# Peptides against a protein of PDB entry 4X86, part 57

Target 1, 56 residues: chain A of PDB entry 4X86
Amino acid sequence: EGPQLLLSEAVSRAAKAAGARPLTSPESLSRDLEAPEVQESYRQQLRSDIQKRLQE

## One batch from the design tools (peptide; made by RFdiffusion4, then SolubleMPNN)

Design b2_p23_6_s3 (from b2_p23_6, 11 letters changed)
Fold by OpenDDE base, seed 5:
Structure b2_p23_6_s3 (fold): chain B 56 residues (1-56), chain A 23 residues (1-23)
Amino acid sequence: as target 1 above (56 residues)
Amino acid sequence: MQISRDYAERIVKQYLEEGLLER
């Protein structure tokens, strides 16, 4: 019913895989990505994307 | 989850373009 991976964790993994790092700090980036409204937007978009794929 | 990975990759690309991430 919801995502099993936080956006902050998903982005951290993707950034690492791409060899990318924050210009500020990992903590600052995580703080931005862990904001409730950001996580909720992520959840809603994942749900929408899953539904769209299931309808194809 | 593949969709989570795809979404995160989009965010990383966006942040690289905006100068919030660097390589």
Scores: peptide ipSAE 0.575, ipTM 0.897, DockQ to the pose 0.691
Fold by OpenDDE base, seed 4:
Structure b2_p23_6_s3 (fold): chain B 56 residues (1-56), chain A 23 residues (1-23)
Amino acid sequence: as target 1 above (56 residues)
Amino acid sequence: MQISRDYAERIVKQYLEEGLLER
C-alpha cells in the first residue's frame, strides 16, 4: 500500500470494513476521490505521516 | 498499511456525518 494506494481505493476498503455505502453510487464517490487535487493532498499527508513515524 | 487505513477511516467517518455515506 503506502503512497501508491489511491485514496479512492483506500476509502472503498475502509467503507466496506465499516459497513458503509454511498448515498449515490460507488462510481460517483470514486470520481470525487480520484480528483487530482484530492489525491495529491492525500499523498502529501500520507508521506508526511510516514516520515513522522520513521523519526519516532 | 495502517497509515492509509487510518486516513481513509477518517474520511469515511466524515462522509457518514455529512450524509454522503450511510450504514
Scores: peptide ipSAE 0.575, ipTM 0.897, DockQ to the pose 0.775
Fold by OpenDDE base, seed 3:
Structure b2_p23_6_s3 (fold): chain B 56 residues (1-56), chain A 23 residues (1-23)
Amino acid sequence: as target 1 above (56 residues)
Amino acid sequence: MQISRDYAERIVKQYLEEGLLER
């Protein structure tokens, strides 16, 4: 687990931990979360948050 | 990693509220 973890995979793990499942299908949810702009936003925010924590 | 886990958990909570995920 880390910056290499896709948002779709991270959400899948978190959903299982919460006992949650998609209303439509896992594949449909994955397609939404695997959109390039969504994944890039996740990566950027993750990286930024890590850097901020290192400064605090 | 705690940060990625927290981020994903936030998404799960949001999707539960929006009815995209269910328990």
Scores: peptide ipSAE 0.571, ipTM 0.896, DockQ to the pose 0.801
Fold by OpenDDE base, seed 2:
Structure b2_p23_6_s3 (fold): chain B 56 residues (1-56), chain A 23 residues (1-23)
Amino acid sequence: as target 1 above (56 residues)
Amino acid sequence: MQISRDYAERIVKQYLEEGLLER
């Protein structure tokens, strides 16, 4: 857990909690979400969200 | 971490809307 949590893992957990499943396969979804550019975008947005909350 | 969970929920909702996830 924390800022280092992979997006693929976070989405997997959230999907299961929502009763949702991939149209293709869990492996395909994870592969897409583990792409470096996707993970980097997640990290950046997470950092921004934390900063915004600190400003509230 | 709640922020990660919130972000993931947004992704799930988006993918449900786009038909990449199903319930």
Scores: peptide ipSAE 0.573, ipTM 0.896, DockQ to the pose 0.760

Design b2_p23_6_s4 (from b2_p23_6, 12 letters changed)
Fold by OpenDDE base, seed 3:
Structure b2_p23_6_s4 (fold): chain B 56 residues (1-56), chain A 23 residues (1-23)
Amino acid sequence: as target 1 above (56 residues)
Amino acid sequence: MEISRSYAERIVKEYLERGLLER
């Protein structure tokens, strides 16, 4: 799975667990999640947190 | 992944607050 699919899947699972659904459409939500700043933030968060855990 | 789940939960909370998600 690539970052977009991984993030979308994670958000889908989390939203489902919270009983939440898109107000407009799943496609609109996907577009929001595909924003460069969102994807980069996600990538950096994963990388940084994993690296920190390796040092702790 | 725990990290992915935590991040996703933050996104869900933010999107609920912004009205992009609804319950």
Scores: peptide ipSAE 0.616, ipTM 0.901, DockQ to the pose 0.702
Fold by OpenDDE base, seed 1:
Structure b2_p23_6_s4 (fold): chain B 56 residues (1-56), chain A 23 residues (1-23)
Amino acid sequence: as target 1 above (56 residues)
Amino acid sequence: MEISRSYAERIVKEYLERGLLER
């Protein structure tokens, strides 16, 4: 897997739970989630949050 | 992973606001 697959899967599940769906298509949503800035933000947030929890 | 889940929820909210997702 990887961050893209994990994020896409997480967003898919969260969207379903919220009763939300892609405006265009699941494929288009995936492309949006694969944007470098989105993936980088995800990576940074995960790393930061993990580090914070380890320090607590 | 709970962290991934929390982030995903933020993404969903943002994408709803931006019109990338809809209800």
Scores: peptide ipSAE 0.618, ipTM 0.902, DockQ to the pose 0.682
Fold by OpenDDE base, seed 4:
Formats: sequence, structure tokens, C-alpha cells
Structure b2_p23_6_s4 (fold): chain B 56 residues (1-56), chain A 23 residues (1-23)
Amino acid sequence: as target 1 above (56 residues)
Amino acid sequence: MEISRSYAERIVKEYLERGLLER
């Protein structure tokens, strides 16, 4: 799976765990998460965190 | 995965504040 699928699934799980739900629809939320700026932020955090762990 | 979970939790918080998610 790519970052987009992983992020969508992660947010879905986190939302459920927090008792939260989309105001509109899960599909609308997924589209929002697929925005380039959101995916870039996720990619950067993922890479940064991996590097941090490798250095521990 | 810890990394994705942490990021997802931040997203949930942000979206709750923006009114994109509700409880």
C-alpha cells in the first residue's frame, strides 16, 4: 500500500477511536486527505520519523 | 504503525477544530 491508502486508513481508525465521524462522508474525507499538500506533509513526517528511529 | 497513528491523531484533532469531523 502507498502512503495515501495508509493515511486514509490511519485517519479512519483514529477517528473511530476518538468517537469522531465525518460531517459529510468518509469519501469526502478521503478526497480531502488526498490533497497534494496533505500527502506531502505526511511524506515528510514519515521520512523524518524513520530517519530518527534509524539513528537511535 | 506508530508514525501513521501519530499523524492520524493530529489530523483528527485538526479536523475536529475545523468542523470537518464531529463527535
Scores: peptide ipSAE 0.617, ipTM 0.901, DockQ to the pose 0.690
Fold by OpenDDE base, seed 5:
Structure b2_p23_6_s4 (fold): chain B 56 residues (1-56), chain A 23 residues (1-23)
Amino acid sequence: as target 1 above (56 residues)
Amino acid sequence: MEISRSYAERIVKEYLERGLLER
Protein backbone atom coordinates (compact mmCIF):
# COMPACT_ATOMS: atom_id res chain seq x y z
CA GLU B 1 0.00 0.00 0.00
CA GLY B 2 1.28 3.51 0.79
CA PRO B 3 4.54 4.57 2.44
CA GLN B 4 4.70 4.73 6.24
CA LEU B 5 6.35 8.17 6.15
CA LEU B 6 6.33 10.94 3.55
CA LEU B 7 9.66 11.34 1.77
CA SER B 8 9.87 15.05 2.59
CA GLU B 9 9.41 14.32 6.29
CA ALA B 10 11.87 11.43 6.27
CA VAL B 11 14.53 13.52 4.50
CA SER B 12 13.95 16.49 6.81
CA ARG B 13 14.55 14.29 9.84
CA ALA B 14 17.61 12.65 8.30
CA ALA B 15 19.09 15.99 7.21
CA LYS B 16 18.61 17.43 10.69
CA ALA B 17 20.27 14.38 12.25
CA ALA B 18 23.22 14.80 9.87
CA GLY B 19 23.52 18.55 10.54
CA ALA B 20 22.65 19.31 6.92
CA ARG B 21 20.48 22.13 5.55
CA PRO B 22 19.29 23.22 2.10
CA LEU B 23 21.24 25.85 0.18
CA THR B 24 17.97 27.40 -1.00
CA SER B 25 15.15 27.01 1.52
CA PRO B 26 13.32 24.25 3.42
CA GLU B 27 10.22 25.07 1.38
CA SER B 28 12.04 24.61 -1.92
CA LEU B 29 13.45 21.27 -0.79
CA SER B 30 10.03 20.09 0.40
CA ARG B 31 8.45 21.12 -2.89
CA ASP B 32 11.00 19.07 -4.82
CA LEU B 33 10.54 16.01 -2.60
CA GLU B 34 6.74 16.22 -2.69
CA ALA B 35 6.56 16.04 -6.49
CA PRO B 36 4.26 13.14 -7.50
CA GLU B 37 6.90 11.33 -9.54
CA VAL B 38 9.47 11.62 -6.74
CA GLN B 39 7.02 10.31 -4.13
CA GLU B 40 5.99 7.44 -6.41
CA SER B 41 9.63 6.47 -6.92
CA TYR B 42 10.03 6.53 -3.13
CA ARG B 43 6.98 4.25 -2.68
CA GLN B 44 8.23 1.79 -5.30
CA GLN B 45 11.71 1.64 -3.84
CA LEU B 46 10.37 1.13 -0.31
CA ARG B 47 8.25 -1.75 -1.60
CA SER B 48 11.25 -3.21 -3.39
CA ASP B 49 13.45 -2.89 -0.31
CA ILE B 50 10.81 -4.57 1.87
CA GLN B 51 10.43 -7.42 -0.62
CA LYS B 52 14.19 -7.93 -0.78
CA ARG B 53 14.42 -8.11 3.01
CA LEU B 54 11.52 -10.58 3.18
CA GLN B 55 13.29 -12.81 0.66
CA GLU B 56 16.46 -12.95 2.74
CA MET A 1 10.23 2.98 10.00
CA GLU A 2 13.75 1.62 9.55
CA ILE A 3 13.56 1.36 5.77
CA SER A 4 12.27 4.93 5.43
CA ARG A 5 15.15 6.17 7.56
CA SER A 6 17.70 4.24 5.52
CA TYR A 7 16.27 5.57 2.27
CA ALA A 8 16.23 9.14 3.58
CA GLU A 9 19.87 8.86 4.62
CA ARG A 10 20.76 7.81 1.08
CA ILE A 11 18.90 10.85 -0.27
CA VAL A 12 20.70 13.17 2.14
CA LYS A 13 24.07 11.77 1.05
CA GLU A 14 23.16 12.22 -2.61
CA TYR A 15 21.98 15.80 -2.06
CA LEU A 16 25.14 16.68 -0.14
CA GLU A 17 27.23 15.35 -3.03
CA ARG A 18 25.17 17.33 -5.55
CA GLY A 19 25.41 20.53 -3.52
CA LEU A 20 21.68 20.71 -2.78
CA LEU A 21 22.37 20.33 0.94
CA GLU A 22 25.25 21.70 3.00
CA ARG A 23 26.71 21.10 6.45
Scores: peptide ipSAE 0.618, ipTM 0.902, DockQ to the pose 0.664

Design b2_p23_7_s1
Fold by OpenDDE base, seed 2:
Structure b2_p23_7_s1 (fold): chain B 56 residues (1-56), chain A 23 residues (1-23)
Amino acid sequence: as target 1 above (56 residues)
Amino acid sequence: EEEERRRRRREEEERRRREEEAA
C-alpha cells in the first residue's frame, strides 16, 4: 500500500499550476476523475511511466 | 546467444512489473 496518488488531486494541482480551467465545473471534473476505473488506469500508467524513466 | 539473453532479461523485467503491479 503506497501513498494513493489521487488522479483528481493531481489534475486539480496541475490545472491550478497551468492556469487551466475545466470546461464544466471543478466538482464535475473531480467526480469523473474519482471513478475507480479511471483512478486505477492512472495508477497503472504512473507506475509504468516511472519505471520507463528509471530504465532510461 | 546474446539475443536470447536480452529476451530472458525483458521477460524477467515484465514478470517483475506484473508482480509489483499486483502488490
Scores: peptide ipSAE 0.022, ipTM 0.449, DockQ to the pose 0.000
Fold by OpenDDE base, seed 1:
Structure b2_p23_7_s1 (fold): chain B 56 residues (1-56), chain A 23 residues (1-23)
Amino acid sequence: as target 1 above (56 residues)
Amino acid sequence: EEEERRRRRREEEERRRREEEAA
């Protein structure tokens, strides 16, 4: 149980930083980003990207 | 012989990465 970098939180931070607004309701976007398959794919990608950067 | 040892090490590292990713 490390700090769960939730994709929903990461996207919310990125959207705020970019001044981007979702094309749909923010609730619909949050629901889609909270899907377990999407969160797992993000966790895997994040781990892969960290491992690549540690090998450079 | 050195190329075969390098291939086996890469396959073991990939297998370990998949096992660590599934956990």
Scores: peptide ipSAE 0.019, ipTM 0.378, DockQ to the pose 0.000
Fold by OpenDDE base, seed 4:
Structure b2_p23_7_s1 (fold): chain B 56 residues (1-56), chain A 23 residues (1-23)
Amino acid sequence: as target 1 above (56 residues)
Amino acid sequence: EEEERRRRRREEEERRRREEEAA
């Protein structure tokens, strides 16, 4: 069981918190971030980062 | 015999990583 957070949602939250706007259309960015390969890579990285922090 | 022991340890570590990855 891993963290259920979408990369598109995480980036949208981070962009809003930073006051950042995408250089491209928000829809194009969301489409690229919703790609299953990108989402899986993010899930694996997020889990690895949580595991590292739990071992510190 | 030592090579078989090293192989089994690697297979157990890889299985543990996959079980961790699937959880």
Scores: peptide ipSAE 0.018, ipTM 0.316, DockQ to the pose 0.000; fails the geometry check
Fold by OpenDDE base, seed 3:
Structure b2_p23_7_s1 (fold): chain B 56 residues (1-56), chain A 23 residues (1-23)
Amino acid sequence: as target 1 above (56 residues)
Amino acid sequence: EEEERRRRRREEEERRRREEEAA
């Protein structure tokens, strides 16, 4: 299985890079971002975006 | 105009793939 680019991990990295602090606990944000529907939507968007860039 | 036509075809193919993955 390739590295699962979890949305929770991507958002955590982006928040750290931006110096942004979550308004809610990091644990609550992680739980909401680990929802299977949200993760699947992110995986589909990421595949689409990679395919677009490979065709440019 | 050719770039806009390529963009529309890509958006249609992406929609079709989402419909096939949801079935």
Scores: peptide ipSAE 0.038, ipTM 0.593, DockQ to the pose 0.000

Design b2_p23_7_s2
Fold by OpenDDE base, seed 3:
Structure b2_p23_7_s2 (fold): chain B 56 residues (1-56), chain A 23 residues (1-23)
Amino acid sequence: as target 1 above (56 residues)
Amino acid sequence: SAAERERRERERREEEERRREEE
């Protein structure tokens, strides 16, 4: 199993790097981003983006 | 929200500081 790049983890890393604070809470944002439909959409986009970069 | 909690915590600190300046 490759490292499951979770959208919740990616957004949490991006928010920390930008110094951005969530309007609600990091935990509420993480819960919403852990929804299986949202995670699957992110996985599909990430795969598509990697494939595009490998064709350049 | 976290922003609303942070605002309420700030308001409580400002009220506690005012109370200490009046004593």
Scores: peptide ipSAE 0.035, ipTM 0.347, DockQ to the pose 0.000
Fold by OpenDDE base, seed 1:
Structure b2_p23_7_s2 (fold): chain B 56 residues (1-56), chain A 23 residues (1-23)
Amino acid sequence: as target 1 above (56 residues)
Amino acid sequence: SAAERERRERERREEEERRREEE
C-alpha cells in the first residue's frame, strides 16, 4: 500500500501554495473533501493519470 | 462565510479609523 494521498491534504497544500482562502470556511471545505465518495473519485482519477503518464 | 467575516472585520476597522480622525 502506497502512502494514502488524501484529496483534503492535496487541496490544503494547493490552497496554501496559491494563497487561496475558502469562500465558506476551511472546516466546511475539509468536511466536504473528506467525504468517502469524493476521496474515492480522487483516488480513481489519480490512478488513471499515473497510468496515462507511464504509457507515454 | 469566511469571505463575509473578513469583509465585516475590514469594514469595522475602517469605521474605527474614521472615528479617530474626527476626534
Scores: peptide ipSAE 0.036, ipTM 0.348, DockQ to the pose 0.000
Fold by OpenDDE base, seed 2:
Structure b2_p23_7_s2 (fold): chain B 56 residues (1-56), chain A 23 residues (1-23)
Amino acid sequence: as target 1 above (56 residues)
Amino acid sequence: SAAERERRERERREEEERRREEE
């Protein structure tokens, strides 16, 4: 099982590190990033990227 | 939005500073 990082958590960490603020609210952004379709797409991409790096 | 609230708070502070410089 690869690291189950939520996209909402990854974006929140990146935004905090960059000093970036959500245009609407942190809570609205988190809700949009927790959408099942968005989270599944991120999980698939993360798995693909890890697999590519392990084949290098 | 959070950005609009922050902009309004900044504009309010800048208006309060201008009023203090005119007194």
Scores: peptide ipSAE 0.036, ipTM 0.346, DockQ to the pose 0.000
Fold by OpenDDE base, seed 4:
Structure b2_p23_7_s2 (fold): chain B 56 residues (1-56), chain A 23 residues (1-23)
Amino acid sequence: as target 1 above (56 residues)
Amino acid sequence: SAAERERRERERREEEERRREEE
């Protein structure tokens, strides 16, 4: 099992690295990103993207 | 008051949390 990055953690790290502040509260953004359907969709996409890059 | 101490402890936690999210 690869490192399961939570979407909320990935977005928070990306925003910080870009120097971007969310337009909404961090808590509201975290709540939306912690939704189980959003997290599962992200996990599937991340797995697909890693598999594509490993086949190149 | 006990309620006034609990409020000040919450405000300090929220300020430490905001400082950790901004760093």
Scores: peptide ipSAE 0.016, ipTM 0.289, DockQ to the pose 0.000

Design b2_p23_8_s2 (from b2_p23_8, 16 letters changed)
Fold by OpenDDE base, seed 3:
Structure b2_p23_8_s2 (fold): chain B 56 residues (1-56), chain A 23 residues (1-23)
Amino acid sequence: as target 1 above (56 residues)
Amino acid sequence: TRVQSDEAIREAGLAAWRQELRQ
């Protein structure tokens, strides 16, 4: 049920696609997002937001 | 290229990740 794409990978791809340079560094940008507990938190928030939008 | 805040880039990444969650 979980997403196939990792959150950290999605963020890195977004930066490259936009030609964006992180204010800090690519490593700092994704470091915290690689933690499974952080990814799970974002997943729950994102799914909740989607469900809320569908109900409106 | 342009410099952006980490938060701005993360939000863009989350948008892409959202597509994955809707599948």
Scores: peptide ipSAE 0.438, ipTM 0.843, DockQ to the pose 0.456
Fold by OpenDDE base, seed 5:
Order: sequence, then C-alpha cells, then structure tokens
Structure b2_p23_8_s2 (fold): chain B 56 residues (1-56), chain A 23 residues (1-23)
Amino acid sequence: as target 1 above (56 residues)
Amino acid sequence: TRVQSDEAIREAGLAAWRQELRQ
C-alpha cells in the first residue's frame, strides 16, 4: 500500500483549490516533486514520525 | 485568483499530501 496521492498532484490540486497562480509556472512548481526519490524521501520522513508517535 | 510564490503553494500541497498519507 503506497501513497494514495502523488506529491506532485497534491501540489497541483492545492494551487487550483486556492485559486493560486504560481509566480513562475505550473511546470516549475511541480517539476522536482515528480521525481520518485523526492516523493519517497518526504513519505519516509512522515511515516517515520508517525511510527515514532505510535511507539510512545 | 492570486499570485503566490512557488514555495507557498508547495507548502500547501505538502500539507494536503500529509493529510492524505495519515488517512
């Protein structure tokens, strides 16, 4: 069971939901976040924190 | 419609993403 929502997609949706236009471009906004290693890094950090709390 | 920095939008997206992962 991996992440249900891609990080890059979440950012895109956030912009649309807020009616926000990026200062640069939608492409620049999401580019780095489309890399699997970037998404995985954030996911691991979050899951680690959650697991740590559950063990307390 | 408002113009925001890329970082501000990314932070909002990350928050939403974290919420999704916690569900």
Scores: peptide ipSAE 0.443, ipTM 0.846, DockQ to the pose 0.545
Fold by OpenDDE base, seed 4:
Structure b2_p23_8_s2 (fold): chain B 56 residues (1-56), chain A 23 residues (1-23)
Amino acid sequence: as target 1 above (56 residues)
Amino acid sequence: TRVQSDEAIREAGLAAWRQELRQ
C-alpha cells in the first residue's frame, strides 16, 4: 500500500536532487541497497517504526 | 555539485524513502 519506490532508487534520486556526488561511485553507493534482502530488512524496520507510532 | 560521503547520501535517501512509506 502506498507508493512503491525501490530503496536504491530513493538514494539515487536524493543524490541527484541535492547535486551530490558520492565519494566513491554511483555503483558503489547502490550496490548493497539493490539486494532484495537488504531492501526488505530496511523496509521492515521503517514500517515497524511507523506502525509502532500509530499504535502508541 | 559537491562530493559527499556515501553514508551521508544513503541517510538522505533513507529519509526520502521513509516519507514515501508514510500514508
Scores: peptide ipSAE 0.435, ipTM 0.843, DockQ to the pose 0.542
Fold by OpenDDE base, seed 2:
Structure b2_p23_8_s2 (fold): chain B 56 residues (1-56), chain A 23 residues (1-23)
Amino acid sequence: as target 1 above (56 residues)
Amino acid sequence: TRVQSDEAIREAGLAAWRQELRQ
């Protein structure tokens, strides 16, 4: 259960695919996103948006 | 390589992540 792709992995993949270098560092970019509570927060926001659309 | 803001990279990653969640 849960997403197959972690948020932190998705961000790292996006940077690599675009040939992008973050202004700070790859470590700083991904550190917060590796926290389960941060990923869960974004997941909840997405779920909330979907629920709002279903209620319209 | 191209330098981008952390926010821009996060948004791109978030979009891909969101797409994965919708599958």
Scores: peptide ipSAE 0.431, ipTM 0.843, DockQ to the pose 0.480

Design b2_p23_8_s3 (from b2_p23_8, 12 letters changed)
Fold by OpenDDE base, seed 2:
Structure b2_p23_8_s3 (fold): chain B 56 residues (1-56), chain A 23 residues (1-23)
Amino acid sequence: as target 1 above (56 residues)
Amino acid sequence: MRVVSDEEIKAAGIAAALQEYRQ
């Protein structure tokens, strides 16, 4: 699959694939992961990782 | 379906989300 650009979506999918749900709620988890600084950090890491992969 | 702390899911989910792209 292609890259997940939204952290909240990526984590949600990963949790579902693992058969896990948060103690609070999926909505609360997503809200935490939608914080701008968290999303931006993820975007930068993802971009960096993809770039490194392309350079191998 | 297993219930996990939000903090643990966040940490594990981020790792899983990036796993495919990390060498």
Scores: peptide ipSAE 0.413, ipTM 0.809, DockQ to the pose 0.780
Fold by OpenDDE base, seed 1:
Structure b2_p23_8_s3 (fold): chain B 56 residues (1-56), chain A 23 residues (1-23)
Amino acid sequence: as target 1 above (56 residues)
Amino acid sequence: MRVVSDEEIKAAGIAAALQEYRQ
């Protein structure tokens, strides 16, 4: 249970919103961000942040 | 459209994604 946002998708959306593209490629960036340990770290941080916000 | 290093995009993107949930 918890947030189901993908880090790779979140970063992609943020980059597009900012009008930025990676030096290498979107695909290369996504490969890095789709690593399980990286995604899980993001998910945990997001969950923690959301929980703290909900407790306000 | 501006070109940014992958590392910078990763860092900024993560920060942006989490920003609205951080106090």
Scores: peptide ipSAE 0.426, ipTM 0.815, DockQ to the pose 0.677
Fold by OpenDDE base, seed 3:
Structure b2_p23_8_s3 (fold): chain B 56 residues (1-56), chain A 23 residues (1-23)
Amino acid sequence: as target 1 above (56 residues)
Amino acid sequence: MRVVSDEEIKAAGIAAALQEYRQ
C-alpha cells in the first residue's frame, strides 16, 4: 500500500535532468539515498503530499 | 555538465521530486 517510488531513482532523474553530477559518484550518491530510513522518510512525505493533492 | 556536492544534489533532488505533489 502507498507510493512505491524510490528516492534514489527520483534524485538520479532530477540530477540528470539538471545536468548535474555528484562530486563523489552516482553510485555513492545512490547508496546513501537507498538507506532504509532515508527512503522511508521520502515515502511518508510523498504519501502525505499526494493525499493532499487528491483532496483538492 | 556541472559537478555539485552530494549534499546539494540530495537536497535539490528531494525538493524536485516532491514539488509536483505539493500545493
Scores: peptide ipSAE 0.425, ipTM 0.815, DockQ to the pose 0.699
Fold by OpenDDE base, seed 4:
Structure b2_p23_8_s3 (fold): chain B 56 residues (1-56), chain A 23 residues (1-23)
Amino acid sequence: as target 1 above (56 residues)
Amino acid sequence: MRVVSDEEIKAAGIAAALQEYRQ
């Protein structure tokens, strides 16, 4: 139910597209972004944003 | 390719990820 997109993947793609890499490592960055609470927060925000778009 | 702090990448990446769904 709702968007099933991974924040870690989204950020990774965005970073690559921007030609940027983390000071630590891609693995460390991904580890932080894969935390359940972080992913859920992103999902909630994304869902809310999509809903707003659909209502406009 | 440029090196950026993890916090900056996280913040920018989240913003970029949400951008297409925000008006």
Scores: peptide ipSAE 0.423, ipTM 0.816, DockQ to the pose 0.701

Design b2_p23_8_s4 (from b2_p23_8, 16 letters changed)
Fold by OpenDDE base, seed 3:
Structure b2_p23_8_s4 (fold): chain B 56 residues (1-56), chain A 23 residues (1-23)
Amino acid sequence: as target 1 above (56 residues)
Amino acid sequence: MRVMSDEEIKRFGIEAWRQELQQ
């Protein structure tokens, strides 16, 4: 229904592009972002932000 | 090589993800 790009993939690519390394580990970071509830939360936040701007 | 907290990387990457979704 929505865009195909996964949050965990986007964050991993962004970190590598910036030459950034997590203080803990890339594996731990990816694990946190692979949780489906986390991805859905941020997807909904994006939708909500758009709706708020349209209501102003 | 830049070492960052997990929170800093999350914030940066999430913003990048949002931009992809808006595209």
Scores: peptide ipSAE 0.340, ipTM 0.807, DockQ to the pose 0.504
Fold by OpenDDE base, seed 4:
Structure b2_p23_8_s4 (fold): chain B 56 residues (1-56), chain A 23 residues (1-23)
Amino acid sequence: as target 1 above (56 residues)
Amino acid sequence: MRVMSDEEIKRFGIEAWRQELQQ
């Protein structure tokens, strides 16, 4: 229950925690990942992977 | 600070994101 973590936010947190800086810019990276279709695509891939694991 | 390609950061962050969502 509750709101799911945004992909862009997760990537930003992960990069910061790892001390990593993108070659382009943090803003450009975040902008790419803020696109709803991108987040949904990866979310669906995750769901698909989980479903595959459960069916194996 | 480590400079990484956008693709490397994306892969790392996306995996972290998946781990978060799997809980």
Scores: peptide ipSAE 0.345, ipTM 0.809, DockQ to the pose 0.528
Fold by OpenDDE base, seed 2:
Structure b2_p23_8_s4 (fold): chain B 56 residues (1-56), chain A 23 residues (1-23)
Amino acid sequence: as target 1 above (56 residues)
Amino acid sequence: MRVMSDEEIKRFGIEAWRQELQQ
């Protein structure tokens, strides 16, 4: 529970945990994912996938 | 340190994000 994790933060954490480094930079990668429309798009896709599974 | 394309890291991180949101 608590505030929802930001997409950009989740990707950053996952990369660090895996010891992975982007070809560009962590900052550039995060900047690409900080756009509200990008996060909302993926959130909607997740919700849609869950709804589809519940209706099957 | 493993170097990956931004797209590879995005795919991995987005899946991790999905798992967090589903808790």
Scores: peptide ipSAE 0.344, ipTM 0.809, DockQ to the pose 0.518
Fold by OpenDDE base, seed 1:
Structure b2_p23_8_s4 (fold): chain B 56 residues (1-56), chain A 23 residues (1-23)
Amino acid sequence: as target 1 above (56 residues)
Amino acid sequence: MRVMSDEEIKRFGIEAWRQELQQ
């Protein structure tokens, strides 16, 4: 567990570090990534991948 | 500055996010 790192924050940081800018806008991109279902889907995939690796 | 599609940035950032969560 631990402190929650928001997907939107991580993407924003990564984009800035790479000097990348979306075609739309940082604001529009963040809005999409702040949707609970979007973050949850990828969080679940991460959890699933970890479980698979532990079973190997 | 590098211009990327929203989809490309999403994929890139999501991978970075996963790496951080895996610590």
Scores: peptide ipSAE 0.343, ipTM 0.808, DockQ to the pose 0.526

## One batch from the design tools (peptide; made by RFdiffusion4, then SolubleMPNN)

Design b2_p24_1_s1 (from b2_p24_1, 13 letters changed)
Fold by OpenDDE base, seed 2:
Structure b2_p24_1_s1 (fold): chain B 56 residues (1-56), chain A 24 residues (1-24)
Amino acid sequence: as target 1 above (56 residues)
Amino acid sequence: MEISESRAQEILKRLEAEGLLRRE
């Protein structure tokens, strides 16, 4: 499959699916979530989640 | 690769708790 989603896109898709909206704007939220340190944390968390699931 | 529904829900809960999101 394709590359992993950026956190900003993952959140956007999840919010849409759940009927949730940012208190500010989608664009502002996406901009904040696109910060390199935030994306790196997301990547690490995603890796950790996958590892946990593999061990279950 | 996509995040699971469970992971997505977790993220949404965090964002809601932080006052960044609201459910309609």
Scores: peptide ipSAE 0.122, ipTM 0.684, DockQ to the pose 0.573
Fold by OpenDDE base, seed 4:
Formats: C-alpha cells, sequence, structure tokens
Structure b2_p24_1_s1 (fold): chain B 56 residues (1-56), chain A 24 residues (1-24)
C-alpha cells in the first residue's frame, strides 16, 4: 500500500493524542497543511519512510 | 496505514518550533 494519509489528518490525530493545540485556529492550521506543495512534500517524505522500512 | 509514533512526534516538534502548535 502507498501513502494515502493527508498531512492535515496526520497532524490532527497526532496533536489530539499528544494534547497539542494550534496557536491560531484548527482551520488556519488546516489551510496551511492542506496546501498542495506542503501535502506533496509530506507524501514524498512518507513514501521515503515506507521504502526505508521495507528495507529493514 | 497510519504514521508511526516517531513520525508523529517529529511533525509535532517541527510545528511547535514554527510557533504553530503548543502543548496544553
Amino acid sequence: as target 1 above (56 residues)
Amino acid sequence: MEISESRAQEILKRLEAEGLLRRE
């Protein structure tokens, strides 16, 4: 399986679990995290992480 | 699929460093 998680979803879930909250608003943070260039960077990083783990 | 705890913590630390998140 390939990377399908959105960065905004990943951050939201992680923040909730860790008790972290945005300093501005959830909506503002989501807008920033859902920007195409940001999501693409995340996808590339996640893909790289998966590939590295498959080599272990 | 779900991101690992280590990856999640890395993202959170970066967001905190950028002043976007705070821990309560």
Scores: peptide ipSAE 0.123, ipTM 0.684, DockQ to the pose 0.552
Fold by OpenDDE base, seed 5:
Structure b2_p24_1_s1 (fold): chain B 56 residues (1-56), chain A 24 residues (1-24)
Amino acid sequence: as target 1 above (56 residues)
Amino acid sequence: MEISESRAQEILKRLEAEGLLRRE
């Protein structure tokens, strides 16, 4: 099972809110963020973030 | 599920440091 929110979607939403844009293209950024190893890393970090915040 | 503002900002800073994003 994967995370509830894809990293690419999370970054896209955050970038939009912050007024940031990719230096190359949205498509290029999406390809980088959708790599399996990157997505798995995000899943682990998200889990860690949730645990951290639950302890605050 | 969504990520917190602080986590989102952290990700953005990393992407900016890697030269993938810029702020307008």
Scores: peptide ipSAE 0.125, ipTM 0.685, DockQ to the pose 0.506
Fold by OpenDDE base, seed 1:
Structure b2_p24_1_s1 (fold): chain B 56 residues (1-56), chain A 24 residues (1-24)
Amino acid sequence: as target 1 above (56 residues)
Amino acid sequence: MEISESRAQEILKRLEAEGLLRRE
């Protein structure tokens, strides 16, 4: 499996682009986003997105 | 593979809805 952007990194990029900031500390948000169950769900969604695009 | 900007924005929107983020 190829390298994939972590959810935390994706959110960081999006937040920067949109000028968004966490309501809590960046560290607290990072901990939540880097939780294994959260990242796994994101990975599954990303895989699904890739598969759909390959079928187009 | 990197996710698209659209996907990243979708995630951002969800986090905002959950009260974790706000736009300045």
Scores: peptide ipSAE 0.127, ipTM 0.690, DockQ to the pose 0.580

